Peptides against a protein of PDB entry 7SID. Designs and how they scored, part 128

Target 1, 151 residues: chain A of PDB entry 7SID
Amino acid sequence: LHMYLMLLKELPGEEYPLPMEDVLELLKPLSNVCSLYRRDQDVCKTILNHVLHVVKNLGQSNMDSENTRDAQGQFLTVIGAFWHLTKERKYIFSVRMALVNCLKTLLEADPYSKWAILNVMGKDFPVNEVFTQFLADNHHQVRMLAAESIN

## One batch from the design tools (peptide; made by RFdiffusion4, then SolubleMPNN)

Design b2_p27_4_s3 (from b2_p27_4, 18 letters changed)
Fold by OpenDDE base, seed 3:
Structure b2_p27_4_s3 (fold): chain B 151 residues (1-151), chain A 27 residues (1-27)
Amino acid sequence: as target 1 above (151 residues)
Amino acid sequence: DLEEFLKLLDSEDLEVRLKAREQLLLR
């Protein structure tokens, strides 16, 4: 876990995007890691903070490539799982803050939710619709972050 | 009140439950 998180942390952002092949390799174990540590709030927060770089890489890539679509799918699966558990009130505010930042970055990359669609329990949820729900979050800091992020 | 404290342990908010449990463990 530690080694994986370190690799995820060192992922380049928008300035120097990674080849999509490398992004895919990093995303492959991510869903499993998230599942194993879904109850660990600190690990979840750390993962969500680190995958911000993945979103930035996805936004800079050619959306028409098969590798890009695969990477988007794998990433959205993870985000969808975090959102689903958030709806079930399984995460503290700090994890929700990190999730909002991820969703914000997704909206910046895909403002019209052309590909940024969460599939949870067989149903599709555009990220823009998901994001607005955090404006009504129970924690004031989450609401504030969401409100600031829509500008 | 004890009753109010017990309600916090059963809160729908995970953060509230965790804080309540922490207080209980510190006793």
Scores: peptide ipSAE 0.017, ipTM 0.325, DockQ to the pose 0.019
Fold by OpenDDE base, seed 1:
Structure b2_p27_4_s3 (fold): chain B 151 residues (1-151), chain A 27 residues (1-27)
Amino acid sequence: as target 1 above (151 residues)
Amino acid sequence: DLEEFLKLLDSEDLEVRLKAREQLLLR
């Protein structure tokens, strides 16, 4: 876990994107890691903070390539899982804050949610529509972060 | 904060790393 999280943290961002093949390699274990630690709030928060670099990297890639679509799909699966558990009120506000930051970065790369669509339990949820729901979050800091991200 | 904790695992101080590893095993 430690080594993997450090690799995610050190991932180059928008200014220096990695080859998509390398991004895919980094994303491969991510779903399993998230599944193993889904009940650990601190681990989840750390993962969400680190994957911000992945989102930035994906935004600079060729959207028409198969590898890009694959990477996007793998990443969105993870984000969708976090959002799903958020809807089930399984995460504390600090985890939700980190998720909002991820969603914000996704919207910066895809403002109209053309590809940034969460598929949860067979249903599609565009990130731009998902994001607005955090404006009504129970915690004031989450609401404020969401508001600052779009206003 | 887990991120700060993970930094302890990379400390140049062996004692710090050992203590951090011990805490990690308890997770």
Scores: peptide ipSAE 0.005, ipTM 0.279, DockQ to the pose 0.025
Fold by OpenDDE base, seed 5:
Structure b2_p27_4_s3 (fold): chain B 151 residues (1-151), chain A 27 residues (1-27)
Amino acid sequence: as target 1 above (151 residues)
Amino acid sequence: DLEEFLKLLDSEDLEVRLKAREQLLLR
């Protein structure tokens, strides 16, 4: 876990995007790691903060590539799982804030949710619609972060 | 030493805590 987190943390930002093949390799274990530590708030927060680099890479890639679509799908599955558990009130505010930052970055890359769509339990939820739900979050800092992101 | 690593387990930084745990596992 530590080495994986370090790898995520040290990923090049949007200035130097990774090859999509490398992104895919990084995403492969991500769902498993998230599943294993889904109840650990600290680990979840750390993961969400680090995957911001992945989102930035996905946003700058060629959208017509099959590998890009696969990477997007894998990533969105993970984000969808975090969002689902958020709806079930399983995460503290700091984790929700980290999730909002991820969603914000997704919206910057796809403002109209053309590809940024969460599929949870067989239903599609555009990220822009998901994002607005955080405007009504129970924690004031989450609401403020969400509000600042759209204005 | 062991006491030093135990102190690191209380770090606010998750990665520091995880690194400390790894060092303990080597013993």
Scores: peptide ipSAE 0.016, ipTM 0.338, DockQ to the pose 0.023; fails the geometry check
Fold by OpenDDE base, seed 2:
Structure b2_p27_4_s3 (fold): chain B 151 residues (1-151), chain A 27 residues (1-27)
Amino acid sequence: as target 1 above (151 residues)
Amino acid sequence: DLEEFLKLLDSEDLEVRLKAREQLLLR
């Protein structure tokens, strides 16, 4: 876990995108890591904060490539799982804030949710629609973060 | 996928939860 988190932390941002093949390699263990530590709020928050770099890389890639679609799918699966558990009230506000930041970054890369669509329990939820739900979050900081993101 | 594993980890059956974790570690 520690080694993987360090690797995510050191991932180049939007200014220096990685080849999509490298992004895929970084995403490969992510689902397993998230599954193992999904009940650890601190680990989840850390993961969500670090995967912001992945979103930035995805936004700078060729959307028509198979590797890009694969990477998008893998990433959205993880985000969808976090969203699902959020709906089940499994995460504290700080984790939800980290998730909002991920969704915000997704919207910056794909404002009309052309590819940023969460599939949860067999149903599709465009991120632009999912994001608005955080405007009604029970925690004021989450609401404020969501509101600032659409200004 | 991740969602399926999350469900298994929330199973009421202890053996199912343990098996799910084991499968994740073997990947």
Scores: peptide ipSAE 0.013, ipTM 0.311, DockQ to the pose 0.064

Design b2_p27_4_s4 (from b2_p27_4, 17 letters changed)
Fold by OpenDDE base, seed 1:
Structure b2_p27_4_s4 (fold): chain B 151 residues (1-151), chain A 27 residues (1-27)
Amino acid sequence: as target 1 above (151 residues)
Amino acid sequence: DLEEFLKLLDSEDREVRLEAREKLLLL
């Protein structure tokens, strides 16, 4: 876990994207890692903070390639899981803050949620619509972060 | 233990982050 998370954190950002093949390799174990630690708030927060680099990398990729679509799908599966548990009120505000930052970065890459769509339990949730829900979050810091992201 | 170590990787202190990364490589 430690080595994996370190690699995620060290990913080049938007200005220097990795080859999509490398991004895919990094994303492969992510869902399993998240599943193993989904009840650990601190680990979840750390994961969400680290995957910000992945989002930035995805935003600079060729959206028409099969590998890009695959990477997007794998990443969105993870984000969807975090959002789902957020809706079930399983995460504290600090985890929700980290999730909002991920969603913000997704919207920067895809403002109209053409590909940034969360599929949870067979239903599609465009990230731009999901994001607006955090404007009504119970915690004031989450609301403020969400507001700053779109205003 | 694990969560505490992960926090070190995200530390605002550069030296703390570097030390944590080095420890990870030695594991």
Scores: peptide ipSAE 0.013, ipTM 0.334, DockQ to the pose 0.025; fails the geometry check
Fold by OpenDDE base, seed 3:
Structure b2_p27_4_s4 (fold): chain B 151 residues (1-151), chain A 27 residues (1-27)
Amino acid sequence: as target 1 above (151 residues)
Amino acid sequence: DLEEFLKLLDSEDREVRLEAREKLLLL
């Protein structure tokens, strides 16, 4: 696990979309890693930055396949967890900025939040509604990033 | 070693990169 995490920090992005099967394999251990290191701000930031590439792959893929829906679900579970902890004020601004970038990419893929819906504590939160809350973030850089991202 | 393995992740050959990523998941 330690070696996996260390290598994850160095995992490069892809210039071209990955096969959905590969995306699924990459997402499988992610929730466990996030749970183990949810209190480590640097690790969380790194995870969110790397997950950004996964979101881009999802957005460029055929969204009608079962594998795509599975990948969407796994990804949204992770993002939902980060969102939940953000609402509980557990993350510093740099982590929140990384999360905003992920949400931005989701909105680019699904502007009307047809599938980009976070389920937290049994309630559904469309990403477009979640995203607008960062316009009122306490940190000016987060607000600025959110404001720039809606254009 | 680890450094050499990391270089495989940045390979220009897509198949090499994918194989390296698969190995990473098995660690």
Scores: peptide ipSAE 0.011, ipTM 0.356, DockQ to the pose 0.031
Fold by OpenDDE base, seed 5:
Structure b2_p27_4_s4 (fold): chain B 151 residues (1-151), chain A 27 residues (1-27)
Amino acid sequence: as target 1 above (151 residues)
Amino acid sequence: DLEEFLKLLDSEDREVRLEAREKLLLL
């Protein structure tokens, strides 16, 4: 897993949509990796930067298939975990920046949070409501990034 | 060879990149 994370830094951004099957395969180990390294800020930032491309893929996919719903669920679980720890002030601003970018991309795909809902500790949190909280972030760059998404 | 593997991740061939990424998941 450590080798995986090291190589993750070398992964280029995907310019073309991935097959949903590939997205699912990428998401399967992701939650475990995030759990193991949740306290490593650099690793978390790297992960979030790369999952940004996964979000873009999900947003471009047909959401009617079972596989798409499964992928959405797996991804939202990961994002929910990051957000939960953010609420507990466990992440530095650069990690929060990366998270905001992910949330921004989710909102572009689902502005009204029809499916983009984080389930954390058994409670549902629509991403649009979650996103609003970053407008009041303690770090000015995070606030600026959040603000530009809503114009 | 790690160096060669890393090059595959940047390949212009999409299928090559995908295969390389799949191998990464097996590590």
Scores: peptide ipSAE 0.011, ipTM 0.354, DockQ to the pose 0.032
Fold by OpenDDE base, seed 2:
Structure b2_p27_4_s4 (fold): chain B 151 residues (1-151), chain A 27 residues (1-27)
Amino acid sequence: as target 1 above (151 residues)
Amino acid sequence: DLEEFLKLLDSEDREVRLEAREKLLLL
């Protein structure tokens, strides 16, 4: 785990979609890593930046497979956790910007939130509705990023 | 060697990159 975190920022993005089995393997440890370091702003930002590559792979995959649904679920669990802590004012603006980028990428793949739905504490929040809340973020850069994402 | 391993993550060979990523997750 320690070595994983040390090398996390060295993980390159993929130009072409990964097999969904590989996406699942990449997501498996992520929830645990996030739970252990959710109070470390730099680690959270790094995680969110690298998770962007996973989102891009998810958007290019066949949504009908069990593995795809599983990967979507695991990813949304992580994003939901970050969203939850954002609502609790636990993250600085740079982490929120990284989260907005993840949500933006999700909306590019699923603009009507057919599958991109965050489940937080037993309640469902469509990403397209969650995303609009960042238009009212307290930090101007977060608001600007959110506004640019919807053109 | 760690440096050599990191270079594998940027390999032009997709299979090499994937194998390196799998090993990364085991660390």
Scores: peptide ipSAE 0.011, ipTM 0.354, DockQ to the pose 0.032

Design b2_p27_5_s1 (from b2_p27_5, 15 letters changed)
Fold by OpenDDE base, seed 5:
Structure b2_p27_5_s1 (fold): chain B 151 residues (1-151), chain A 27 residues (1-27)
Amino acid sequence: as target 1 above (151 residues)
Amino acid sequence: SESEEFLKKLQEELEKVKEKQKEEEES
């Protein structure tokens, strides 16, 4: 876990996007890690903070590539999982803030949620629709962070 | 693929969490 998190931390920003093949390799173990540590708030927060770089990489990729669509799908599945658990009130505010930042970054890359769609339990949820739910979050800092993206 | 297997595992765990939460709310 530690080594994987370090790898995620060292991901370059949008200034130096990774090849999509590398992104796919990084995403492969992510679902397993998230599943294993889904109840560890600190690990979840760290994962969400680090995958921001993945979002930036995906946002700058060519949507016509099959590999890009595959990577986007795998990533969105992970984000959808975190959102699903958030709906179940399993995460503290700091984890929710990290998730909002991920969603915010997705909206910056895809404002109209053309590809940024979470599939959870067989249902599709556009990120822009999901994002509005955080405007009513119980924690004021989460609401404030969400509001910054709307205005 | 290995990735697909991981995604399936994640989904299964989420379903377990959901079911557990439901049971806790009903108890």
Scores: peptide ipSAE 0.025, ipTM 0.437, DockQ to the pose 0.040
Fold by OpenDDE base, seed 3:
Structure b2_p27_5_s1 (fold): chain B 151 residues (1-151), chain A 27 residues (1-27)
Amino acid sequence: as target 1 above (151 residues)
Amino acid sequence: SESEEFLKKLQEELEKVKEKQKEEEES
């Protein structure tokens, strides 16, 4: 887990996007890491903060390739899981803050949710519709962050 | 589906952690 988190942390920013092949390799174990190695919600927060770089890399890819679609799908699976559990009130506000940042970055890359669609329990949820729900979050800091993200 | 399986696993782990934390607080 530690090594994997370090790898995610060291991902280059938007200025220096990674090859999609490298993004895929980093995403492959992510679902397992999130489900099997999480010991507290700080781990989830850390993961969500680090995968911001992945979102930026995905957004920079304008070429619709199989690798891009695969990476998008794997990433959205993870985000969808976090969002679903958030709706079930399983995560504290700090985790929700990190999730909002991920969704913000997704909307910047795909403002019309052409590909940014969460599939949870067999149902599709466009990220632009999902994001608006955080404007009504119970925690004031989450609401503020969501509101700032729209501006 | 893969997403459903992931959700199930994640939720199960969350419950295990909560149980462990509860036991630690009681001891």
Scores: peptide ipSAE 0.026, ipTM 0.447, DockQ to the pose 0.058
Fold by OpenDDE base, seed 2:
Structure b2_p27_5_s1 (fold): chain B 151 residues (1-151), chain A 27 residues (1-27)
Amino acid sequence: as target 1 above (151 residues)
Amino acid sequence: SESEEFLKKLQEELEKVKEKQKEEEES
């Protein structure tokens, strides 16, 4: 786990976008890791902070390619899982803040949630609608972070 | 490429994590 987290830290940022094929290969094992450590708050926070690079890569890609759609789907599955557990009140505020940052980045790339739609338990939730729920979060820092994204 | 090497290393570490988790669950 330690080495995994260190490697995630070395993931190229927006300045050096990865080919979509590489993004796909990265996302495949990520879902498994998230599943294994879904109840570890610190690990979840770290993962969410590092997947921001993936969102930035997706935003710069050709949205018409099959690989892009596949990568979007896999990424949204991961985000959807975190969102689902958030709704079940399984995550502390610091994890929720990391999730809000991911959602914020998604909205920057897709403000009208044309493709950024979370599928949780067979139901679709547009990210822009999901995001507004954090404006009413129980923790003030989460609310403030969400509000900053709108202004 | 450099990206491919990174992904290979990441995949290797992820497999180690899975194996370790399996061992912990079985113990």
Scores: peptide ipSAE 0.016, ipTM 0.383, DockQ to the pose 0.026
Fold by OpenDDE base, seed 1:
Structure b2_p27_5_s1 (fold): chain B 151 residues (1-151), chain A 27 residues (1-27)
Amino acid sequence: as target 1 above (151 residues)
Amino acid sequence: SESEEFLKKLQEELEKVKEKQKEEEES
């Protein structure tokens, strides 16, 4: 796990986007790792902080390609899982803040949530609507971060 | 390429995690 997390830190950002094929290979095992450590707050926070680079890569890709749609779907599955556990109040504020940052980046790429839609338990949740809910988060820092993302 | 090497290393580490999970489930 430690080595995995270190590798995630080295992911290229928006300035150096990965080929979509590489993004797909990266995302394939990620959901499993997230599932394994879903109850570890520190690991979840670290993962969410590092996958910001993946979101940036997705935002600069051709959204009309099949590979892009596949990558988007796999990534949204991961984010959806974190969102689901957030709704179940399983995550502390620092994890929620990391999630908000991911959602913010998604909204920058897709402001109207045309593709940024979380599917959780068979129900669709547009990211823009999900994001709005964090404005009413119980923790003041989460609310502030969410507000800063909109303004 | 550097990206390919990175992905390879990442995949290897993730496979280790999966394998560990499998072992724990079997035990």
Scores: peptide ipSAE 0.016, ipTM 0.386, DockQ to the pose 0.029

Design b2_p27_5_s2 (from b2_p27_5, 14 letters changed)
Fold by OpenDDE base, seed 2:
Structure b2_p27_5_s2 (fold): chain B 151 residues (1-151), chain A 27 residues (1-27)
Amino acid sequence: as target 1 above (151 residues)
Amino acid sequence: SESEKFLKELEEELKKRKEEYKKEEEE
């Protein structure tokens, strides 16, 4: 937990964009952290809230660089994992809401899901298609949050 | 950079802990 907190402190805020190289370095350990805390709802929510800032950085950067593609890939891996566990009904609504916020931000950066594609167990899921599924979420607040992106 | 070194060390430690966690789940 201490190391997790240290990692979180290194994550940039929305107003402070980092070089893509730095973003990439910050994303590298994230998959391990997510794996360790995958069953902790509060930690998962916190992670998703923090990586939201990373998404904003990704959307504003040059998409042609290798580092950008790598960072995008690592981020999508994390999001894909959360999506997968969501499909398995492992997360409460508050975690799903945090995930929806991440997906919304992704769609703002890539509305046609050119690069925002989740690969889960060898299958590709465009984020725009994934996002629409939250319109039918069991929880009212999740549905409302998803619907706000359309208006 | 120092930040990169720190992150690498963190990655290694987290990897180690992940492996330990898996072992605990298997028991």
Scores: peptide ipSAE 0.019, ipTM 0.380, DockQ to the pose 0.032
Fold by OpenDDE base, seed 3:
Structure b2_p27_5_s2 (fold): chain B 151 residues (1-151), chain A 27 residues (1-27)
Amino acid sequence: as target 1 above (151 residues)
Amino acid sequence: SESEKFLKELEEELKKRKEEYKKEEEE
């Protein structure tokens, strides 16, 4: 886990994006890691904070690439899982804050949710629609963070 | 472990690719 989190943290920024092939290799074990630590709030928060780099890399890539679509799919599966567990009230506000930040970044890359669609339990949920639900979050800081993206 | 070896190899490869990318942009 520690080594994997270090890899996520060290992802290049916008100035020096990784090839999509490398992003895919990094994403491959992510779902398993998230599954193993889904009940650890601190680990989940850390993962969500670090995957922001993945979103930035995905947004810079050509959407027509097969590797890009594959990476998007794997990433969205993870985000969908976090959102699903959020709906079940499994995460504290700090984890939800990190998730909102991920969703905000996705919306910056795909404002109309053309590809940013969460598939949960066989149903599709556009990220823009998912995001608006956080405007009614029970915690004031989550609501405020969500509102910043609207205005 | 096998997983640790994989991650270490991945880290080294990513570092190599990053350095190569920077070098190409500077040329």
Scores: peptide ipSAE 0.018, ipTM 0.388, DockQ to the pose 0.030
Fold by OpenDDE base, seed 1:
Structure b2_p27_5_s2 (fold): chain B 151 residues (1-151), chain A 27 residues (1-27)
Amino acid sequence: as target 1 above (151 residues)
Amino acid sequence: SESEKFLKELEEELKKRKEEYKKEEEE
């Protein structure tokens, strides 16, 4: 886990986009890692903070590439899981803030949620619609963070 | 163990790519 988190942290950002093949390799174990530590608040927060680099790389990719769609799908599955558990009030505010940051970055790359759509329990949820729900979050810092992206 | 080895190799490759991109930017 620690090694994987370190790898995520060191991933090049939007200024230095990686080949999508490299991004795919990085995403392969992510779902399993998240599943194993889904109830650990600190680990979840750390994962969400580090995967921001992945989001930045996905935003620089060609949308018509099969590898891009595959990477996007794998990533959105993870984000969808975090969002689902957030709706069930399983995560503290600091984890929710980290999730909001991920969603903000997704919206920067895809403001109209053309590809950024969360599929949870067989239903599709566009990220822009999901994001607006955080404007009504119970914690003031989460609401403030969400509000910053609307301006 | 195989997963750990894979991740280490990936980390090294990603660092290499990052350095290459920085060099290209400086040129």
Scores: peptide ipSAE 0.017, ipTM 0.397, DockQ to the pose 0.028
Fold by OpenDDE base, seed 5:
Structure b2_p27_5_s2 (fold): chain B 151 residues (1-151), chain A 27 residues (1-27)
Amino acid sequence: as target 1 above (151 residues)
Amino acid sequence: SESEKFLKELEEELKKRKEEYKKEEEE
């Protein structure tokens, strides 16, 4: 886990995006890592905080690339899972804070949700619509963070 | 699907973890 998290943490930002082929390789174990440590919400929070770098890389990619679509799909699958569990109130506020930051970054890269669409249980949820729901979060810090992102 | 299976498993474990957090806060 620590090694994988370090890899995510050290990913270059928007200025120096990785080749999409490399991003795909980094995304492959992500769902497995989440599965292995799904019991620990602190670990989930940490994972979400570190995948921010992946979001930045995906946002700088060419949408016409097959590899880009594949990488985006794999990433959005994981985010969709976190979103679904958040909607069902399965995550503590600190995890939701981390998720909001991920969604914020996605919206910065794709403000109109052209590709940032979460598919959960066969239904599509555009991130811009998903994000607004955090404005009504039960925890004040989550609401504040979401509100800051709307400006 | 594998994604749905993952989601269900994650949900179950997170539920258990939340209960543990609640217990720890009450102690």
Scores: peptide ipSAE 0.028, ipTM 0.533, DockQ to the pose 0.025

